# Peptides against a protein of PDB entry 6B4E, part 39

Target 1, 295 residues: chain A of PDB entry 6B4E
Amino acid sequence: TNFDKISKMFWHYKDKIAQIKQDIVLPIKKADVNVRNLLSRHKRKINPKFGQLTNSNQQLFKIQNELTQLINDTKGDSLAYHWILNFIAKAVVHQAETEVRVKPESALPLGKLTLYLLVQFPELQELFMARLVKKCPFVIGFTCEIDTEKGRQNMGWKRNNENKWEDNTSYDERMGGILSLFAIITRLQLPQEFITTTSHPFPIALSWHILARICNTPLNLITNTHFVILGSWWDAAAVQFLQAYGNQASKLLILIGEELTSRMAEKKYVGAARLRILLEAWQNNNMESFPEMSP

## One batch from the design tools (peptide; aimed at target 1 C215 Y245 G246 L255)

Design b2_p20_2_s3 (made by RFdiffusion4, then SolubleMPNN; from b2_p20_2, 7 letters changed)
Fold by OpenDDE base, seed 4:
Structure b2_p20_2_s3 (fold): chain B 295 residues (1-295), chain A 20 residues (1-20)
Amino acid sequence: as target 1 above (295 residues)
Amino acid sequence: SLEEKLKELEEEGKNLKLLP
């Protein structure tokens, strides 16, 4: 694991967020009134669609088509197009923070929708990844100390209106929700219409990187959150990960489930206890995946 | 160590052309 490379990636996306604000968000405020009105209408139509997802492929396809049309309506203006994509990136991550955190299986329809959009609109990829890394650096296996204000900010901790940090449970759940979404995306196959023409933008190899980078993280930086997000990842992608990498996947799952948890046993992390339960379930041939969506 | 085990795993995976 090259930690310098990971750090460079982290800061690249931090810079990208600043760039997005400067080059996309702020300029739209000064754009033509017709463009602003168009975007306002589209925003209102787009925003509720993520909450309209169900465990139905039919409903998914409907929403995909509706979003595709709405996004295509903006392509005549490059700035408007990028603004809508950035809005979608933010909305998807927000949905992960709010819905997936309480209903992890909802990551599947959300992930399918997101993957479709990422392939259909390639410019969404950098916008989405930047938002993910800002909110949940664990998606690229980045970890820093959280003993400082800057460290907590870098790791995606929020403060309320009273400038108080969010509680540990809230942070853990948010990180778990976001990582569940990302894990799902990495383990999904491309829609059939794209398989022959497009490479997967966030392939299963990125799940390998998450696990490996966490395993190589200095133990003094490992927190309960690391185990929580590993558990979230496990529920979301472990079955497909094993299918992809076979024996190598098994070895890595043992490293995180047994070795890493054992090394941190003195901390008595609740997340670690859950991860050990998941490992034991797997060892007893009871590894579960999210249910497949209905037609 | 955990790091050594992971390194071995990754090297093996690369040799088998399974890992990036």
Scores: peptide ipSAE 0.273, ipTM 0.875, DockQ to the pose 0.366
OpenDDE base, seeds 1, 2, 3, 5: peptide ipSAE 0.218, 0.217, 0.273, 0.173; ipTM 0.862, 0.846, 0.876, 0.837

Design b2_p20_2_s4 (made by RFdiffusion4, then SolubleMPNN; from b2_p20_2, 8 letters changed)
Fold by OpenDDE base, seed 4:
Structure b2_p20_2_s4 (fold): chain B 295 residues (1-295), chain A 20 residues (1-20)
Amino acid sequence: as target 1 above (295 residues)
Amino acid sequence: SLEEKLEELEKEGKNLKLLP
């Protein structure tokens, strides 16, 4: 694991967020009134669609088509197009923070929708990844110390209106929700219409990187959150991960489930206890995946 | 160590052309 490379990636996306604000968000405020009105209308139509997802492929396809049309309506203006994509990136991550955190299985329809959009609109990829890394650096296996204000900010901790840090449970759940979404995306197959023409933008290899990078993280930086997000990842992608990498996947799952948890046993992390339960379930041939969506 | 085990795992996986 090259930690310098990971750090460079982290800061690249931090810079990208600043760039997005400067080059996309702020300029739209000064754009033509017709463009602003168009975007306002589209925003209002787009925003509720993520909450309209169900465990139905039919509903998913409907929403995909509706979003595709709405996004295509903006392509005549490059700035408007990028603004809508950035809005979608933010909305998807927000949905992960709010809905997936409380209903992890909702990551599946959300992930399918997101993957479709990422392939259909390639410019969304950098916008989405930048938002993910900002909110949940664990998606690229980045970890830093959280003993400082800057460290907590870098790791995606939020403060309320009273400048108080969010509680540990809230942070853990948010990180778990976001990572569940990302894990789902990495393990999904491309829609059939794209398989022959497009490479997967966030393939299963990125799940390998998450696990490996966490395993190589200095133990003094490992927190309960690391185990929580590993558990979230496990629920979301472990079955498909095993299918993809076979024996190598098994060895890595044992490293995180047994070895890493054992090394951190003195901390008595609740997340670690859950991960050990997941490992034991797997060892007893009871590994579960999210249910497939209905037609 | 955990790091050594992972390194060995990754090396093996790369040799088998399974891992990135």
Scores: peptide ipSAE 0.246, ipTM 0.862, DockQ to the pose 0.338
OpenDDE base, seeds 1, 2, 3, 5: peptide ipSAE 0.232, 0.216, 0.203, 0.234; ipTM 0.873, 0.856, 0.849, 0.868

Design b2_p20_3 (made by RFdiffusion4)
Pose (drawn by RFdiffusion4):
Structure b2_p20_3 (pose): chain A 295 residues (1-295), chain P 20 residues (1-20)
Amino acid sequence: as target 1 above (295 residues)
Amino acid sequence: PTASQEELEKREEELEKIPL
């Protein structure tokens, strides 16, 4: 892995976040009353819909239809359309760092909803990817030191209610939940309305990149967070990763489960212990996936 | 596996380059 190229990719998405603020978010303050009213009303109607998802496909379709109508209502104004898509991208990532953090299997319905929106509204793709990278750089394999305040900001750290950094557990759990959503998206087939006509925007190869880049990361930059997101990724996508790459995926899963954990054994990272358990469960023919969605 | 033979060969080569 050429980590200079990974850094260039990271800063490309960081620049995109700045461009979104300049060209989408700030100009909306100057939009006419019809646009402001529509966006104010629609953002209230959109916000709770992500938490109304359940394990039921019928409920997923209902929410997809409701959101499709609300988004289509904004297409008469390109700025309002891009603003509501940016709002949705932020809301989906927030849902991942809250609900998916507590209930990892909720990444499956949320991932199906997001993937559907990503192909129904393709302008969402760049907005969503930039948000993921800003909030969880592990999705592209970016890692930097967190000894400095800027490094902590680069890696997606947050502060609590007194300008102190959130504890390591809070950060690790957030990163798992966000990366779990991306991991579900990379291993999902497109919905039937698009599977016959459209290329998957974030395919399974992006999961290969995450694993390979963590395994290639200098060991002095590895933290408990790398093991936690790999465990979250495993729960969400290891079965399909093997279906995609076979013996090569097996070699990579062994590498992360046996070798990456062994090299960092002195650190006694909690996430490394869980990744070893996942490796052993697979070796005992008991690899799990999230239960498929109910009717 | 569902991946093409060329993609599998490419991934085998990448695995050989991983330092671990």

Design b2_p20_3_s1 (made by RFdiffusion4, then SolubleMPNN; from b2_p20_3, 6 letters changed)
Fold by OpenDDE base, seed 2:
Structure b2_p20_3_s1 (fold): chain B 295 residues (1-295), chain A 20 residues (1-20)
Amino acid sequence: as target 1 above (295 residues)
Amino acid sequence: ATASEEELKQLEEEIEKIPL
């Protein structure tokens, strides 16, 4: 693992967030009133769509079509188009922080929708990845110290209205929700209409990078959150990961499930205990995946 | 898609370098 490369990638996306604010968000505030009104209407129509997802593929396809139309309506103005995509990127991550956090299996329909949009609108990819890295640096295997204010901010910790840090459980659950969504995206096949014409924007190799980079992280920086997100990843993608990489996948699953948990046993992390249970279930041929969506 | 033999070899080499 090249940690310098990971750090450079992390800061690239942090800078991208600042650039998005300067070049997309702020200019729209000065745009023509008709453009602002259009975007306000579209925002109101788009935002509920993520909460309308179910375990139904029919409902998914309906929402995909509705969102596609709404996004296409903005293409006449490049700034408006990029603004609506940035809004969607934020909304998807927010849905992971709220709904997927409490119902992990909801990552599947959300991930399918997101992957469709990422392929249909390639400009969404950089906007979405920047938002993911800002909110959950674990998606690229980045870790830093959290003993400082800046370190906590870099790792996506939030402060409440009283300027107090969020509790550890809230942080762990949010990170788990976001990571579940990303893991799902990495293991999904492209929609049938794109599978022969387009490369996967966030392939299963990115899941490999997450696991390997965490295993290479200095042990003094490993926290309960690392084990929580590994457990979330496992539920979301372990079956498909084994299918993709076979014996090499097995070695890496043993490294996170057995070796990393054993090295950190003295900390008695709840997330590590759960990950060990997942390992044991796999060893007993009881590895589970999220159920497939209905027709 | 399944990984190629060359990709699997590279991944094996990466696993061997993990300090755990």
Scores: peptide ipSAE 0.306, ipTM 0.870, DockQ to the pose 0.804
OpenDDE base, seeds 1, 3, 4, 5: peptide ipSAE 0.288, 0.286, 0.064, 0.281; ipTM 0.865, 0.861, 0.707, 0.861

Design b2_p20_3_s2 (made by RFdiffusion4, then SolubleMPNN; from b2_p20_3, 6 letters changed)
Fold by OpenDDE base, seed 5:
Structure b2_p20_3_s2 (fold): chain B 295 residues (1-295), chain A 20 residues (1-20)
Amino acid sequence: as target 1 above (295 residues)
Amino acid sequence: PTASEEELAELEKELEEIPL
């Protein structure tokens, strides 16, 4: 693992967030009233769509089509188009922070929708990744110290209006929700209509990077959150990961589930205990995945 | 999709470098 490369990637996306604000968000506030009204209407129509997802593929396809139409309506204005995509990127991540956090299996329909949109609208990819990295640097295997304010901010910790940090449980759950979504995206196949024309924008190799980079992280930087997000990843993608990489996948799962947890045993992390349970379930041939969606 | 043998060989090398 090249940590310099990871750091460069992290800061690239931090810069991208600043750029998005400067080049997309702020300019729209100064745009003509017609553009602002259009985007306001579209925002109102788009927002509820993510909450309308169910375990139904039919419902998914309906929402995909509706969102596609709404996004296409903005293509006549490049700034409006990029603004709506940035809005969608933020909304998807927010859905992961809220709904997926409490119902991890909801990552599957959300991930399918997101992957569809990422392929259908390639400009969404950088916007989405920038938002993911800002909110959950674990998606690229980035870790830094959290003993400083800057370190906590870099790792996606939130402060309230009173400058109080969020509690550890809230942070862990948010990170788990976001990581679940990302893990799902990495293990999903492209929709049939895109398989022959497009490469997967966030392939299963990115799951490999997450796990390997965490295993290579200095142990003094490993926290309960690392184990929480590994457990979230496991629920979301471990089955498909094993299918993709076979024996190498098995070795890496053992490294995170057994070796990393053992090295950190003194810390008595709750997340580590859960990850060990997942490992044991796998060893007993009882590895579970999220239920497949209905037609 | 299953990884290629070449990719798996690279991943094996990465695994060997993990200090756990």
Scores: peptide ipSAE 0.585, ipTM 0.948, DockQ to the pose 0.856
OpenDDE base, seeds 1, 2, 3, 4: peptide ipSAE 0.582, 0.582, 0.583, 0.581; ipTM 0.947, 0.947, 0.947, 0.947

Design b2_p20_3_s4 (made by RFdiffusion4, then SolubleMPNN; from b2_p20_3, 7 letters changed)
Fold by OpenDDE base, seed 3:
Structure b2_p20_3_s4 (fold): chain B 295 residues (1-295), chain A 20 residues (1-20)
Amino acid sequence: as target 1 above (295 residues)
Amino acid sequence: ATASQEELEELEKELAELPL
């Protein structure tokens, strides 16, 4: 693992977030009143759509169509278009932090919607990835120390209005929710309308990167959160990962489930214990995946 | 955004270096 490359990628996306603020978010505040009114109306229509997702593909397709129309309405103004996509990127990640956090299987409809939008609107890809890396650096296998304020901020820790850090459980759950969404996206097939014309923007190889980079992370930087997000990834993507990479996938699952957990056994991480349970379930031919969506 | 095949091959090499 080239940690320098990962760090450069991390900082690239941090810079991208700053750029988005400067070039998209701030300029809209000074834009024409008609543009601001358009975006305000669209924001209000778009925001509820993510909460309207269910385990129904029919409902998913309805929402996809509605969002597509709403986004297309902004294409006449490049700045407005990029602003609405950035809003969507933020909203999707927020949904992962809130809903997927408490109901991991909700990552499937959210992931399907997100993947559709990423393909339908390619400009969303960079905006979404930047938001993901900012909120959950684990999506690119980035880890740094959290002994400093800067380190915690880099790893996506939040402070409340009183400048108090969020509790470990809240952080772990948020990271797990975001990672579940990303894992789902990586293991989903492209919609049939795109499969022959477009490459997958976030393919399953990115799941490989996450696991391998975590396995190569210095042990002194490994925390309970690493195991929590690996468990979240496992529930979301392990079955499809095994289907994609076969024996090599198996080796990597054993590395995270057995070897990494064993090396960290002295820490008695709850996330590590859960990951061992997932490994044992797999060894007993009881590996589970999220249920498929209904028609 | 997209992992290249080259990056995947590099990761497979890295995997081989990890103790099992």
Scores: peptide ipSAE 0.178, ipTM 0.781, DockQ to the pose 0.265
OpenDDE base, seeds 1, 2, 4, 5: peptide ipSAE 0.118, 0.161, 0.124, 0.099; ipTM 0.780, 0.803, 0.778, 0.752

Design b2_p20_4 (made by RFdiffusion4)
Pose (drawn by RFdiffusion4):
Structure b2_p20_4 (pose): chain A 295 residues (1-295), chain P 20 residues (1-20)
Amino acid sequence: as target 1 above (295 residues)
Amino acid sequence: QLELTPEQQEELEELEEKYS
């Protein structure tokens, strides 16, 4: 892995976040009353819909249809359309760092919803990827030091209600949740309406990049967070990763489960212990996936 | 099943050597 190229990719998405603020978010303050009214009303209607998802496919379709109508209502104004898509991208990532953090299997319905929106509204793709990278750089394998305040900001750290950094557990759980959503998206087949006509925008090869880049990361930059997101990724995508790459995926899973954990054993990282348990469960022919969605 | 690119095969071989 050429980590200079990874850094260039990271800063490309960081620049995209700045461009979104300049060209989408700030100009909306100057939009006409019809646009402001529509966006104010629609953002209220959109916000709770992500939490209304359940394990039921019928409910997923209902929410997809409701959101498709609301988004289509904004297409008469390119700026309003891009603003509501940016709002949705932020809301989905927030849902991942809250609900998926507490209930990891909720990443499956949320991933199906997000993937559907990503191909129904393709302008969402760049907005969503930039948001993921800004909030969880591990999705592209970016890692930097966090000794400095800027490094902590680069890696997606947040502050609590007194300018202190959130505790390590809170950060690790958020990163797992976010990366779990992306991991589900990379291993999902497109919905039937698009599977016959469209290339998957974030395919399974992106999961290969995450694993390979963490395994290639300098060991002095590895933290408990790397093991936590790998465990979250495993729960969401390891079965399909093996279906895609076979013995090569097996070699990579062994590398992360046996070798990456062994090299960092003195740190006694909690996430490394769980990743070893996942490796042993697979070796005992008991690899799990999230239960498939109910009707 | 998918196949790895030549670059990705080489990277995996380097990882095997590193973690041997």

Design b2_p20_4_s1 (made by RFdiffusion4, then SolubleMPNN; from b2_p20_4, 8 letters changed)
Fold by OpenDDE base, seed 1:
Structure b2_p20_4_s1 (fold): chain B 295 residues (1-295), chain A 20 residues (1-20)
Amino acid sequence: as target 1 above (295 residues)
Amino acid sequence: MLQLSPEELKELEELLKKYS
């Protein structure tokens, strides 16, 4: 694992967030009043759509079409188009932080919607990835120390209005929710209409990188959160991961489930205990996946 | 079924060695 490369990637996306603010978010405040009004209306229409997702493919397709239309309405103005995509990127990640954290299986419809939008609107890809890395650097296997304020900030920890850090449980759950969404996206097949014309923007190989990079992370940097997000990933993608890579996948799952947890046993991390339970379920031929969506 | 790239395969082998 080349951690220098990972670090460079992390800071690339941190810089991208700053660039987005400078080149998209701030300029739109000075844009034509008609454009601002359009975006305000679209924002109000778009925001509730993510919460309207269910386990129904019919509902998914409806929302896909509605969002597609709303986004297309902005294409006449490049700044407006990029602004609405950035808004969507933020909204999707926010949905993962709030809904997926409490209902992990909701990652499936959200992931399907997100993947569709990522393919339909390629400019969303960089915006979305930047937001993901900012909020949950685990998606690229980045880890740093959290003994400093800057370190905690880099790892996505939030402070409230009183400058108090969020609770460990809240942080773990948010990271788990975001990682669940990303894991789902990596293991989903492209919609049928795109399979022959487009490559997957975030393929299953990115899941491989997450697991491998965490396994190679210095043990002194491994926290309960690492095991929590591995458990979230496992629920979201382990079955499909095994289907994709077979015996090689098995080896890596054993490394994270058995070997990494064993190396950290003295810490008695709750997340590690859960991951061991998932490993044992797999060993007993009881590995579970999220149920498929209804028609 | 997908196959690992040479780089990914090497990384896996190194991980297996690390945790052996």
Scores: peptide ipSAE 0.624, ipTM 0.959, DockQ to the pose 0.966
OpenDDE base, seeds 2, 3, 4, 5: peptide ipSAE 0.619, 0.623, 0.620, 0.620; ipTM 0.958, 0.959, 0.958, 0.959

Design b2_p20_4_s2 (made by RFdiffusion4, then SolubleMPNN; from b2_p20_4, 7 letters changed)
Fold by OpenDDE base, seed 4:
Structure b2_p20_4_s2 (fold): chain B 295 residues (1-295), chain A 20 residues (1-20)
Amino acid sequence: as target 1 above (295 residues)
Amino acid sequence: MLELSPEEEKELEELLKKYS
């Protein structure tokens, strides 16, 4: 594992967030009133769409089409187009922090929608990754110490209006929700209309990197959160991961489920205990995946 | 079935060694 490369990637996306604010978010405030009104209307129409997702592919396709039209309405103005994509990136991650957090299986329809949008609108890819890395550095396998304010900020910890850090449970669950979404995206096949013309923007290899990088993280930096997000990943993608990489996948799953948890046993992390339960279920040929979506 | 890249294979071997 090249941790220097990972750090460079992390800071690249941190810089991207700053760039987005400077070049997209702030300038739109000075844009023509008609553009601002358009974006306000579109924002109001787009935002509820993510909550309208169900386990129905029919509903998914409907929402995909509606969002596509709304986004296309902005393409005449590059700034407006990028602004709406950035808004969508933020909204998707927010949905992961809230809905997926409490209902992990909702990551599947959300992931399908997101993957569609990422392919349909390639400019969304960098915007989305920047938001993901900011909110949940685990998506690229980045870890740093959280004993400092800056360290906690880098790892996506939030403070309330009273400058109080969020509870450990809240942080763990948010990270789990975001990671679930990303895991789903990595294991989904491209929509049929794109499979022959486009490469997968966030392929299953990125899941491999998450697991491998966490396994190679210095043990003194491993926290309960690491095991929570590994459990979230497991629920979201372990079945498909095994299907993709076979015996090599098995080796890595044993490393995270058995070896890493064993090395950290003295910490008695709740997340680690859950991951061991998932490992045991797999060993007993009882590995489960999220329910498939209906037509 | 997908094959690991040479870099990924090397990383896996290193991890296996680390936890051996």
Scores: peptide ipSAE 0.644, ipTM 0.964, DockQ to the pose 0.955
OpenDDE base, seeds 1, 2, 3, 5: peptide ipSAE 0.636, 0.638, 0.636, 0.642; ipTM 0.963, 0.964, 0.963, 0.964

Design b2_p20_4_s3 (made by RFdiffusion4, then SolubleMPNN; from b2_p20_4, 7 letters changed)
Fold by OpenDDE base, seed 5:
Structure b2_p20_4_s3 (fold): chain B 295 residues (1-295), chain A 20 residues (1-20)
Amino acid sequence: as target 1 above (295 residues)
Amino acid sequence: MLQLTPEELEELQKLLEKYS
């Protein structure tokens, strides 16, 4: 694993966030009043849609169509179009931080919706990835020390208005929620209408990279959070990962589930204990996946 | 079934060696 390359990627997306603010978010404040009004109305209509998702494909398709229409309404103005996509990127990640963290299986409908939008509107891809990396660097396998304020900030830790860091549990759960969403996206097949016309924007290979990079992370940088997000990933994608890569996948799952947890046993991380349980379930032919969505 | 790229395969082998 080339961690210098990963670091460069991390900072690329950090720069992208700054660029988005300068070139999209701030300029829209000075845009034509009609454009601003349009975006305000669209924002109000779009925001509730993510919370309206259920385990129903029918509901999913309804929301897909509604969002598609709303986004298409902005294409006449490039700035407005990019603004609405950036808003969607932020909203999706926020949904992962709030809903998925408490109900991991909700990542499936959210992931399907997100993947559809990523393919339908390719400009969303960079906006979404930048937001993901900012909020959860684990999605690209980036890890740094959290002994400094800057380190914590880089790893996505939040401070409240009183400049107090969020508690460990909150951080772990948020990271798990975001990673669950990303894991789901990587293991989903493209919608039928796109399979023959486009490549998957975030393929299962990205899951491979996450696991491999974590295994290569210096042990002194491994925290409970790493094991939490690995467990979240496992629930979301392990079955499909094994189907995709077969024996090679098995080897990597053993590395994270058995070997990495063993090397960190002295830390007695709760997340590591859970990952061990998941490994054992797999060894006993009891690996579980999220239930499929209803019609 | 998908195949690993040469780089990914090499990385896996190195990991296996690391944890052997």
Scores: peptide ipSAE 0.639, ipTM 0.962, DockQ to the pose 0.957
OpenDDE base, seeds 1, 2, 3, 4: peptide ipSAE 0.635, 0.633, 0.638, 0.636; ipTM 0.961, 0.961, 0.962, 0.962

Design b2_p20_5 (made by RFdiffusion4)
Pose (drawn by RFdiffusion4):
Structure b2_p20_5 (pose): chain A 295 residues (1-295), chain P 20 residues (1-20)
Amino acid sequence: as target 1 above (295 residues)
Amino acid sequence: PQLTLTPEQQEELDQLLETY
């Protein structure tokens, strides 16, 4: 892995976040009353819909239809359309770092909803990817030092209610929750309305890149967070990863489960212990996936 | 059918197996 290229990719998405602020977020303050009223009302209606998802496909379709109508209502104004898509991208990532953090299997219905929106509204793709990378750089394999304040900001760290950094556990759980959503998206087939006509925007190869880049990361930059997000990724996508790459996926899963954990054994990372358990469960023919969604 | 790795991805995997 050429980590200079990974850094260039990271800063590309960081620049995109800045461009979103300049060209979408700030100009909306100057939009006319019809646009402001519509966006104010619609953002209130959209916000709780992500938490109304359940394990039921029928509920997923209901929420997809409600959101599609609300988003289509904004298409008459390109700026308002891009603003509401940016709002949705932020809301989905927030849902991943909150609900998916507590309930990892809720990444499945949220991933199906997000993938549907990503192909129904393709302008969402760049907005969503930039948000993921800003909030969880592990999705593209970016890692930098966190000894400095800027490094902590680059890696997506947050502060609590007193300008102290969130504890390591809070950060690790958030990263696992965000990366778990992205991992579900990479292993989902497109919904039927699009599977016959459209290329998957974030395919399974992106999961290969996450694993391979962590395995190629300098060991002095590896932390408990790398093991936590690999475990979260495993729960969300390891079964489909094997279906896609076979013996090659098996070699990579062994590398992360046996070798990456062994090389970092002295650190006694909690996530490394869990990744070893996942490896052993697979070796005992007991690899799990999230239960498929109910009717 | 299973997916095939690109030449660059195969090379990285061979290097990782050797290193580990």

